# Peptides against a protein of PDB entry 4GMN, part 229

Target 1, 375 residues: chain A of PDB entry 4GMN
Amino acid sequence: RYANITLLALVTLASIGTDFQETLVKGNQGSRESPISAADEEWNGFDDADGDAMDVDQKSSSGEDQEEDYEEIDVKEDDEDDDDDSITSEMQADMERVVGADGTDDGDLEDLPTLRELIQTAVPQLIRLSNLPIDSDESLTIQSHALSALNNISWTISCLEFANGENANIHNAWYPTAKKIWRKTILPILEADSADLKLATQVTSLAWAVARVLHGETPTDGNPHRKFISLYHSSKQQAGGNSNSIEEPEDPFQGLGVKCIGVVGSLAHDPAPIEVNREVGVFLVTLLRQSNNVPPAEIVEALNQLFDIYGDEELACDKEVFWKDGFLKHLEEFLPKMRTLTKGIDKRTQPELRTRADEALLNLGRFVQYKKKHA

## One batch from the design tools (peptide; made by RFdiffusion4, then SolubleMPNN)

Design b2_p23_8_s3 (from b2_p23_8, 14 letters changed)
Fold by OpenDDE base, seed 2:
Structure b2_p23_8_s3 (fold): chain B 375 residues (1-375), chain A 23 residues (1-23)
Amino acid sequence: as target 1 above (375 residues)
Amino acid sequence: KEFHEEFRKQALKYARTLKPYQP
């Protein structure tokens, strides 16, 4: 009885975290409809150059009308309007406030009561439940659901813009809680060195969401970047040896390898210790050098992390790692390989992977040109 | 299971509103 109520509550909290994200997403899309002021750029009419229409003769070849009876497959769009009525009017009101909040410097979540209760009341219980001793299949199930709820909440919050002091109230409320998730949930699970790749994937997903807010301010105790690099390598060795296909997630961006890259990349951002940055930067550049044996989605993630880490020339890591360790040469040498890799992705079967690879290729070209100008 | 994957897909998709790297 108690276990079932706990599981239902954890599933509900995981749902709430999702619905909150969808509402943030809709709100951010609405704000990007800044009216394109129709600047009436007078389309200077291209002069109709009188290209002589050569009369190509209509030779009437009577091809036989094979009436292929296209059976109209009446695809009943079962509009299962799963009206997921789970979005409370209070959550919508909190989201409208987050999207509409001009940066009121009030570091209190007074105006965001649902988000406040989520951070202050729910998350501390989820941390407790995720850190229970595993003594039964029930405790393992509770941990998995608590990690899922923490993952969704943490990902949702990590999708808020915090650059330039945006959403500072939410950032300030989340930051100590994010550090608590890291120290009380993520680190203990990583230290347990479990061969459970499902648990490792869950904790790595959560670690990425948390590290996307904490960046280089993520607690460095126990060198967590090395654990995620080790987990990356271990996951590749297991996939190559045991035909226990952990069902590689159908989405190439949901793979454990991508998540490990996302975590370590985020951990390497300023103000990370320069040696942490170096170890991660060398790991990422090494993936590009070994790209023939690396999944395209991991290459895309590794490139994006390299751009985010080394995109600012004023950061200590630019001089002490990027230039000192010769990363520009490796990126430039990788550019033709990235063109080949991107062209090899089928647009029809993997449209997202192709789009993200085309974007990463474009950004790689721009980044290499930028770094060459600022050398 | 699917719901958490779609959520993570969306989160990754939105987190990666990659502003094309503008120097």
Scores: peptide ipSAE 0.022, ipTM 0.598, DockQ to the pose 0.057; fails the geometry check
Fold by OpenDDE base, seed 3:
Structure b2_p23_8_s3 (fold): chain B 375 residues (1-375), chain A 23 residues (1-23)
Amino acid sequence: as target 1 above (375 residues)
Amino acid sequence: KEFHEEFRKQALKYARTLKPYQP
């Protein structure tokens, strides 16, 4: 009885996290569809004058319209308005404020009561539930649901813009909680050295969401980047040996390999220790060198992470890692391989993967050119 | 700077739609 109520509450919290994300995505699309490019195309009226008015006689053929009295079967479509607007009016109001608010610098969520309760009340309970001793299939199920709820919440928050002090109130409220998720949920699961690839995929997804906000400020205790690199390699070794392929996620980007790359890439951002940055950078560049055996989605993610890590020349990692370890040469040598890889993706069967690969290829060309100019 | 701002705006487009938690 108590377990079923706990599971229902965890499923509900995971749903709330998804519904918030959908609202953020819709809100951010609406702000971009402001048509700035009404190009004033001066409609140069085509002047061409002369076309002779041939007087084609309208012969009035009186077709007798037989009024076939189709009995309008009043099918009451019960518009079941599935008002499955799962988004409460209060959640929607909080989301509209998140999209519209000039972020007050104070980490106060007074104006965001639903988000405040989610961060301050719900997440601490989810952390507790994810940390319960695993002594039964029921406790394992509770952990999985708690991880899913934490994942959805953390991903939703990680989709907010925090650049230039945007959403600073949310960032400041989330930051200590994100560190708590890392230290209390992610690290203990990574240290348990479980061969459970399902659990590893859940914790790695959560770790990526958390690391997308914390970046290089993610706690480096116990070298978590090495654990995720090891998990990446272990996942590849297992997939090659046992025909019990965990169903490769239908979405190429949902794979454990992509998630590992996303985590370690995020961990390597400034102000990460330069050695952490180096180990991650070498890992990512090595994937590009070995690209013949790497899924295209992992290559796309590895490129994106490399651009995010090394796109700022003012950072210590530019001089001490990017230039010192000769990463530009490896990126330049990879450019023709990326063109071949991208062209090999069918636009009809894998439209998202193709779009992301086309963008990563474009960005690789631009990035190589940029780095050559700033050498 | 310029390359990074265009790139950040693209990375936000690829915020994974979390598949709804199906139990």
Scores: peptide ipSAE 0.026, ipTM 0.650, DockQ to the pose 0.473
Fold by OpenDDE base, seed 4:
Structure b2_p23_8_s3 (fold): chain B 375 residues (1-375), chain A 23 residues (1-23)
Amino acid sequence: as target 1 above (375 residues)
Amino acid sequence: KEFHEEFRKQALKYARTLKPYQP
C-alpha cells in the first residue's frame, strides 16, 4: 500500500517535470516566432472556363436489389478525453511567469510556488529515496522512479536561461539543491560501481542535467569525470561483446555514450580545474580521432561540448589546454571526416541526427575559422 | 565574446531538445 502510493507520487512528479519542460519549450518557441505577418495573399485561383461537354450514351443493364441490411455497428469512439489536466492552473501560471519575468535575484521563489515546492519539498525527498539502501526489487524500483523524477525536474530547470542573470531567483534556489543531488545521489551511485547499465544510464542522464547548470562548479571530489569516462569505455565494451541487444534507444541522442560525453563536457567548463578540463578535452578530441568507430550522435555531442568549453578565449583553458595541447590541428583534421560522416546520415531515416550533424559541421567550420583568427 | 555567446545559445538550444526520461 505505501509502496504503491510512493510509486504513484514518484510517477506524478516525473510527469510534472516532463509537462513543465514541454510547456517551457513551447513557450520559448513562441517567443522566437516573430509575428510573420500572415500577409493575406489571396491567391486568386485561375479562371480556366470552357471545355466541351462530349456526349457518350451507353446502356442499361438491370441487376437486382438485394437489400442486405448491414447493421452499422455504431462503434461509439468514446473519446474519453482523458484531459489529464496534469498541469494545474498554478503550474501553468508558474510556467508563464518563468517565461516572462525578469526574476528578482532573491532565491525565495515567492512568485513561483509550484517550482518552489518542487525544489524545496519534493527534490529533498527524491534525493532521500534515491539514496536508500537497495535491499529489494521494491527499493530498486523506488530508486529508479526517484532518479526519473529528479532527472525530469533537473532537465526542466536546465532548459531555463541563466545567462546574463536571467532567472537568477530560480538559479539561486536550484544551485544548492543541484549540488545536493550531485553529492547525495549521483556520487554515491557512481561509487557503488554497479554493473547495472539501466541505473548507470539514469544516473548519467541526471548528472548531465545537473552539470548543465553547475558546469565547472560541479563538485570535483573523487574525480567524477574519470568515472564517466570509464563508464563510456565500459559501455562500449559491453555493446561489442554480447549480441544481446541492449536496446539501443531509438533516439541516438539518448544513448549512454552521448550522456557520458554531455556530463564530462559540462564538468570541464570554467571554473573547472585545468587538469579536469585537460583530461576531458583530450577524451573528446580522442573521440574525433577515432571517429570511424564512434556513433555519429556521440561525435555531434563531443563537438558541441568542445565548442562550449573552448569558445571563450578569455578562459584559462583556452591557453593552458586548447592551444597548449594543439586541439586546433585535431579539429582541422576532423573537418573532412565530419563532412563524410554527416553526408552518410540518411535524412529520411534519421532526420534529427542529420540536422544536428549538419549544424555541428557548420559550427566546426566556424569554430576552426574563429580559432585561426585568434591564434 | 560574440562567438561564444552564439555557441552557448546553440548548445542551450540543442540541450533543450533532450527529452526527459519518460517513465
Scores: peptide ipSAE 0.028, ipTM 0.670, DockQ to the pose 0.730
Fold by OpenDDE base, seed 1:
Structure b2_p23_8_s3 (fold): chain B 375 residues (1-375), chain A 23 residues (1-23)
Amino acid sequence: as target 1 above (375 residues)
Amino acid sequence: KEFHEEFRKQALKYARTLKPYQP
C-alpha cells in the first residue's frame, strides 16, 4: 500500500519533469518565430475600371438531387480517459517565465514557485529514495522511478540556456542540488558496480543531464570519467557475446554508448582538470579511429563533444591537449571516413540519424578549417 | 515507458541546438 503511493508520487514527479520540458521546447520554438513583420504593404485599392460584363446566357441543366442518406455512423467516442498528464496552469506559467526571462534580471526563485518546489522539496526526497538499501524488487522499482524523476527534472533544467549569465537565478538554485545528485545518487550507484545494464543506463542518463549543467565543475572525486569509459567498454563486450538482442533502443541516440560519450564529453569541459580532459579527448579520438566498429550515433555524439570541448582556443585544453596530443591530424584523417559513414545512412529509414550525421560532417569540415587557420 | 523515451528523444533533439559550428 505505501509502496504503491510512493510509486504513484514518483511517476507523477517524472511526468511533471517531462511536461516542463515540453513547455520549454514550445516556448523556445515560439521565440524563434520572430514575427516576420509582414510589412503592411498597404494594398492600394484597385481602381474601379468600368469593363462591360457580357451577358453569357448558359442554360442551367436540371440535375436530379439524389438525396444519399448518409447514415450518421454514431462513432461512440469511447472517452478513453487519456490521462492527459496535463501540465498544470501554474507549471506552464513558471516555464513561460523561465523561457521568456531575458537573463538580465537576477529574479529570485520566488517568481518560480513550482520550479522552486521541484528543486528544494521534491529533488531532495528523490535523492533519498534513490539511496535506499536495495533488498527487494520493490526497492529496485522505487530506485528506478526515483532515477527517472531525477532524470526528467535534470534534463529539463539542462535545456535552459545559462551562457552569458542567462537564467542565473535558476542556475544558482540548481547548481548545489546538481552537485548533491552527483555525489549522493550517481557516484554511489557507479561505485556499487552493478551488472544491471538497465540501472547503468538510467544512472548514465541522469549523469549526462547533470553534467550538461555542471560541465567541468562536476565533482572529479574518484575519477568518474574513467567509470563511464569503463562502462562504455563493458557494455560493448556484453552486446558482442550474447546473441540475445538486448533490444537496441529504436532511437540510436538513446543507447548506453551515446550516453556514456555525452557524460564524459560534458565532464571534460573547462574548468575540468587537464588530465581529465586528456583522458576523455583520447577516448573520443580513439572512437573516431575505430569508427568501423562504432555505431553512427556514437560517432555523431563523439564529434559534437570534441567540437564543444576544443572549440575555444583560449582554453588551456587547446594548447595542453588538442595541439600537444595532435588531435587535428586525427580529425582530418577522419573526414573521408565520416563522409562514407554519413552517405551509408539511408535518409528514408533513419532520417534523424542522417540529418545529425550530415550536420556533424559539416561541422567537422568547419572545425578542421578553423583549427588549421588558428594553428 | 514510452513517455520517458519520447521525453529523452525530445531532450536530446532540442537541448542540442546543433548550431552549425561557427568559428
Scores: peptide ipSAE 0.024, ipTM 0.608, DockQ to the pose 0.056; fails the geometry check

Design b2_p23_8_s4 (from b2_p23_8, 14 letters changed)
Fold by OpenDDE base, seed 2:
Structure b2_p23_8_s4 (fold): chain B 375 residues (1-375), chain A 23 residues (1-23)
Amino acid sequence: as target 1 above (375 residues)
Amino acid sequence: MEFHREMQRQALAYARTLKPYVP
């Protein structure tokens, strides 16, 4: 009875985290719909008149094929638009405020009561539940649901813009909580060195969401970047040996390899220690050098991380790692390989992967030009 | 000068890491 109530509450918190994300995405899209003026360009239909009426007369063969009257079962698609209107008017009002508010610098979420309760009340309980001793399948289920709820909340918050002091109130409220998730949930599970790749994937997803906000300010205790690099390599060794491939997620960007790259990339941002940055940068560049054996989605993520880590020439990592370790040469040598890789992705079967690969290829060309100009 | 990559769909692509809890 208590377990079922706890599970239902964890499910509800995970759903709320998703609904917040959807509302934030819709709100941010509405601000970018500049009204494309319906320029009624009267595309004057080309009146190509040539009606050559070839009269081909061919005759009447009377094949009596029995029209089996397949009764069109009018399957009323009851579009139960389960518009799960579960977005409470309070959640919608909070999201409208997040999209519209010039962030008041006070880490006071007075104007965001739902988000405040998620961060201050729900997340501490989720951290507690994720740290329970695993002594039963029920305890494992509770941990998995708590990690899912933490993942959804953390991803939603990580999709807010925090650059240039935007959403500073949310950032300031989240930052200490994100560090608690890292130290209390992520690190203990990574240190347990579980052979459970499902758990590893959940924790790595959460770690990426948290690291997308904390960046190089993520706690470096126990060298977590090396643990995620080790997990990346271990996941590749297991996939090669057992035909019980954990169902590779249908989405190539949901793979454990992509998530490991996303985490370590985020951890390597300024103000990360230069040696952490170097170890991650060398790892990412090594993936590009070994690209023949690396999934395209991991290459796309590795490129994006390299652009974000080394996109500023004023950072210490530009001089101390990017230029010293000769990364530009590796990126230039990878350009023709990336073109081949991108062209090899079928647009029909993998439209998203192709789109993201085309974007990463475009950015790679621009990034190489940028670095050559600022050499 | 900072390099900004084109990020057309990153928020949506990351939002898919949200497992919708199908009830």
Scores: peptide ipSAE 0.151, ipTM 0.735, DockQ to the pose 0.268; fails the geometry check
Fold by OpenDDE base, seed 1:
Structure b2_p23_8_s4 (fold): chain B 375 residues (1-375), chain A 23 residues (1-23)
Amino acid sequence: as target 1 above (375 residues)
Amino acid sequence: MEFHREMQRQALAYARTLKPYVP
């Protein structure tokens, strides 16, 4: 009886998370459907005003070669012990205190009472239910439903724009809760190293939704990016051995491989540690090099992650990883392969995959041109 | 399971506006 009530409550919370998404999506669309009255304001073409090429006389100032005598500062290689930037147990405890400081300014979500109750009341209970000891099929079912509810809430919130300070109140309320989901739900399940591909798929989906908001501020303790890369490879090895086609999910973008790519790509965004960024970047570029055996949806996701990670030249990862590790060459070499791959997708049978591949191909061409101009 | 798939599909559909990489 209690199990059935708990399951019904979890299904209800998962449904509320979905209904809330539809409401948020419709709300954001309704603000864009302000009919731009087709006022026929004749866009008077910007008259190409004859830019008089001002001959800026480049006065060649002969810089005198001051031979600055570089004193050889004998930099003693102090063996700086590799202070393994493992967040000390004290920093974890202080971060747990900061995350446990419900500095949810309850005021910031006054206009969004359903979202407030989902974040403040439902999510802490779902985290608790996802962490129950698995000793029965009933406890496994409860965990699966709790993960599904957390997934729906997290995906809903991850559909909001947070750029330029948009939805800052929601971001501020969600951010500590998202870190709590990561540390208390996602990490313990990943550390349990269960051979359950269903559970792995659920936790990876949740991890992607959470990491889409936290990005490089996602806790890096225990190198979770390596766990998801390992899970990606393990999932491919298992699919190759059983001639039982695990029915590829009807939606190519729902595959475990796509989800793993989405997680690790999100984890690699600034301000992620440069080494985390590098390992993920190398993984993503390696998928493009091995594209002959990679599902098209995974290639589309890997490209989109590479564009989002390395789309800003001001970020440290542009210089220290993208240029240093020669990623541009690999992207250029992949352009003709991507054209072939995209053309091979049937628009009638896989219209969404084809559209996303056409978009990714267009963006790849533009991204390569962008990087060549900003070299 | 259906709600989970639809949520991911919607998130993937809505969140990636093609960033106009201005060349």
Scores: peptide ipSAE 0.027, ipTM 0.657, DockQ to the pose 0.079
Fold by OpenDDE base, seed 5:
Structure b2_p23_8_s4 (fold): chain B 375 residues (1-375), chain A 23 residues (1-23)
Amino acid sequence: as target 1 above (375 residues)
Amino acid sequence: MEFHREMQRQALAYARTLKPYVP
């Protein structure tokens, strides 16, 4: 009885975190849907005109088009009036205020009561539940649901813009709580060194969401970047040995490898210690050098992290790591491999992965040109 | 001068780390 109520409350908090994110995405899309006039300027890719005319005979076999009449299965939407609409409405109102708030408010969440209660009341309880002694399958289930709720809340908050003092009220409320999640939930689970890949995936997802806000201000206690690099390598060794592949998540970007890259990339941002930045930068560049054995989604994430870490020439890591360790040469040598990799992704079967790879390839070309100009 | 990558719908791609509550 008590456990079922606790599980229901944890599921509800995880749902609340998801709905909050969907509404942020819709709100941010609505503000950016100024109609980009469809100037369909057909980017005519450069036809390299190498004209080897192999004359392969057009045998026109007229295959008969059998029109298979797909019966439209009228799936009756059973309108189950789920009473969930009331919580979503208050959250939507808080999010419309967050997206519309010019960052002038002095750190008070008075105008954001739902977000305030999530950060100040719910998250401290979720941290407590994620730290319970694991002595039963029930306590393991409670931990998993508490981690899911923390993940959803943390990801949602990490989608807010905090640059240039935007959302400073939310940032100031979240920042101490994010550090508490890191120290009380993430670090203890990473130190327990459990062989549970499900738990490792959950804590790594949460760590990425938290590190996307804290960046280089993430607590360096216990060298967490090395633990996530070790977890990356361990996950690859296990996938190669057991034919009981935990079904690779259908989404290539949900893999433990991508999440590990996202965490360590976020941890390496300024003001991270130069040695942390170097160890992460070397790890990411090594993935590009070994790209023949690395999933395309991990390459895309590794490139994005390299661009974000080394995108500012005024940062100490640009001089002390990027230029000093010769990263530009490795990025230039990777350009032709990235073109081949991107072209090898089927647009029909993996449209998102292809789009993200095309974007990463474009950014890689621009980044190499940027670095050559600012050398 | 800072390099800004083109970020399409990255918020959405990271948003998928949210397990939708499948009831």
Scores: peptide ipSAE 0.164, ipTM 0.746, DockQ to the pose 0.271; fails the geometry check
Fold by OpenDDE base, seed 4:
Structure b2_p23_8_s4 (fold): chain B 375 residues (1-375), chain A 23 residues (1-23)
Amino acid sequence: as target 1 above (375 residues)
Amino acid sequence: MEFHREMQRQALAYARTLKPYVP
């Protein structure tokens, strides 16, 4: 009885985290439809006229009219208007405020009561539930659901812009909680050295969401970047042995490898210790050098992380790692490989992967040019 | 001078890491 109620509550909290995200996605789409005036640049069509009239012949084969009387099964779409009133008017109002607030209100989360209760009341309970002793399948299920709820909440919050002091009130409320998730949930699970790939994937997903907000301010205790690098390598060794048993996620960006890259990349941002930055940077550059055996999605993520980590020439990591360790040469040598890799992705079967690879290729060319200009 | 990558909506694509709780 208590377990079922706890599971239902964890499910509900995970759903709330998803619904908040969907609302953020919808709200961010509405605000960007400022009418960019259609400047009618008449791109004059190329006139290439070559009219070769290949005369392919008429063959008239008269195949017979079998009138198979397909009974119209009138599938009444019962429009069950499942009014999935899952998003409360209060949640919607909070999310509309988060999306619509020009970041001028340094105010407390007083104006965001649902988000406040989520951060201040729900998340501490989820942290507690994720730290329960695992002594049964029930406790493992509770941990998994608590991690899922923490993941959803953390990802949703990590989708907010915090640059330039935007959403500073939310950032300030979340930041100490994110550090608590890291120290109390993520680190203990990583230290338990569980062979459970499902748990490892859940904790790595959560770690990425948390690290996308904390960046280099993520607690460096116990060198978590090395644990995620080790997890990356371990996951590759296991996948190579049992080709039949790891259902690779249908989404190539949901793989444990991509998540590990996303975490360690996020951990390497300023103000991360230069040694942490170096170890991560060398790991990422090594993936590019070994790209023949690396999934395209992991290459895309590794490139994006390298651009974000080393995009500022004023940071100590630019001089002490990027230039000192000769990363530019490796990026330049990777450009032709990235072009080949990107062209090898079928747009029909993997449209998202292709689009993200085309973007990463474009950014790689620009980044190499940027670094050459600022050498 | 900072390099900003073109980020098409990637925060939202990572947001697909949200497992909808399928009951």
Scores: peptide ipSAE 0.169, ipTM 0.753, DockQ to the pose 0.305; fails the geometry check

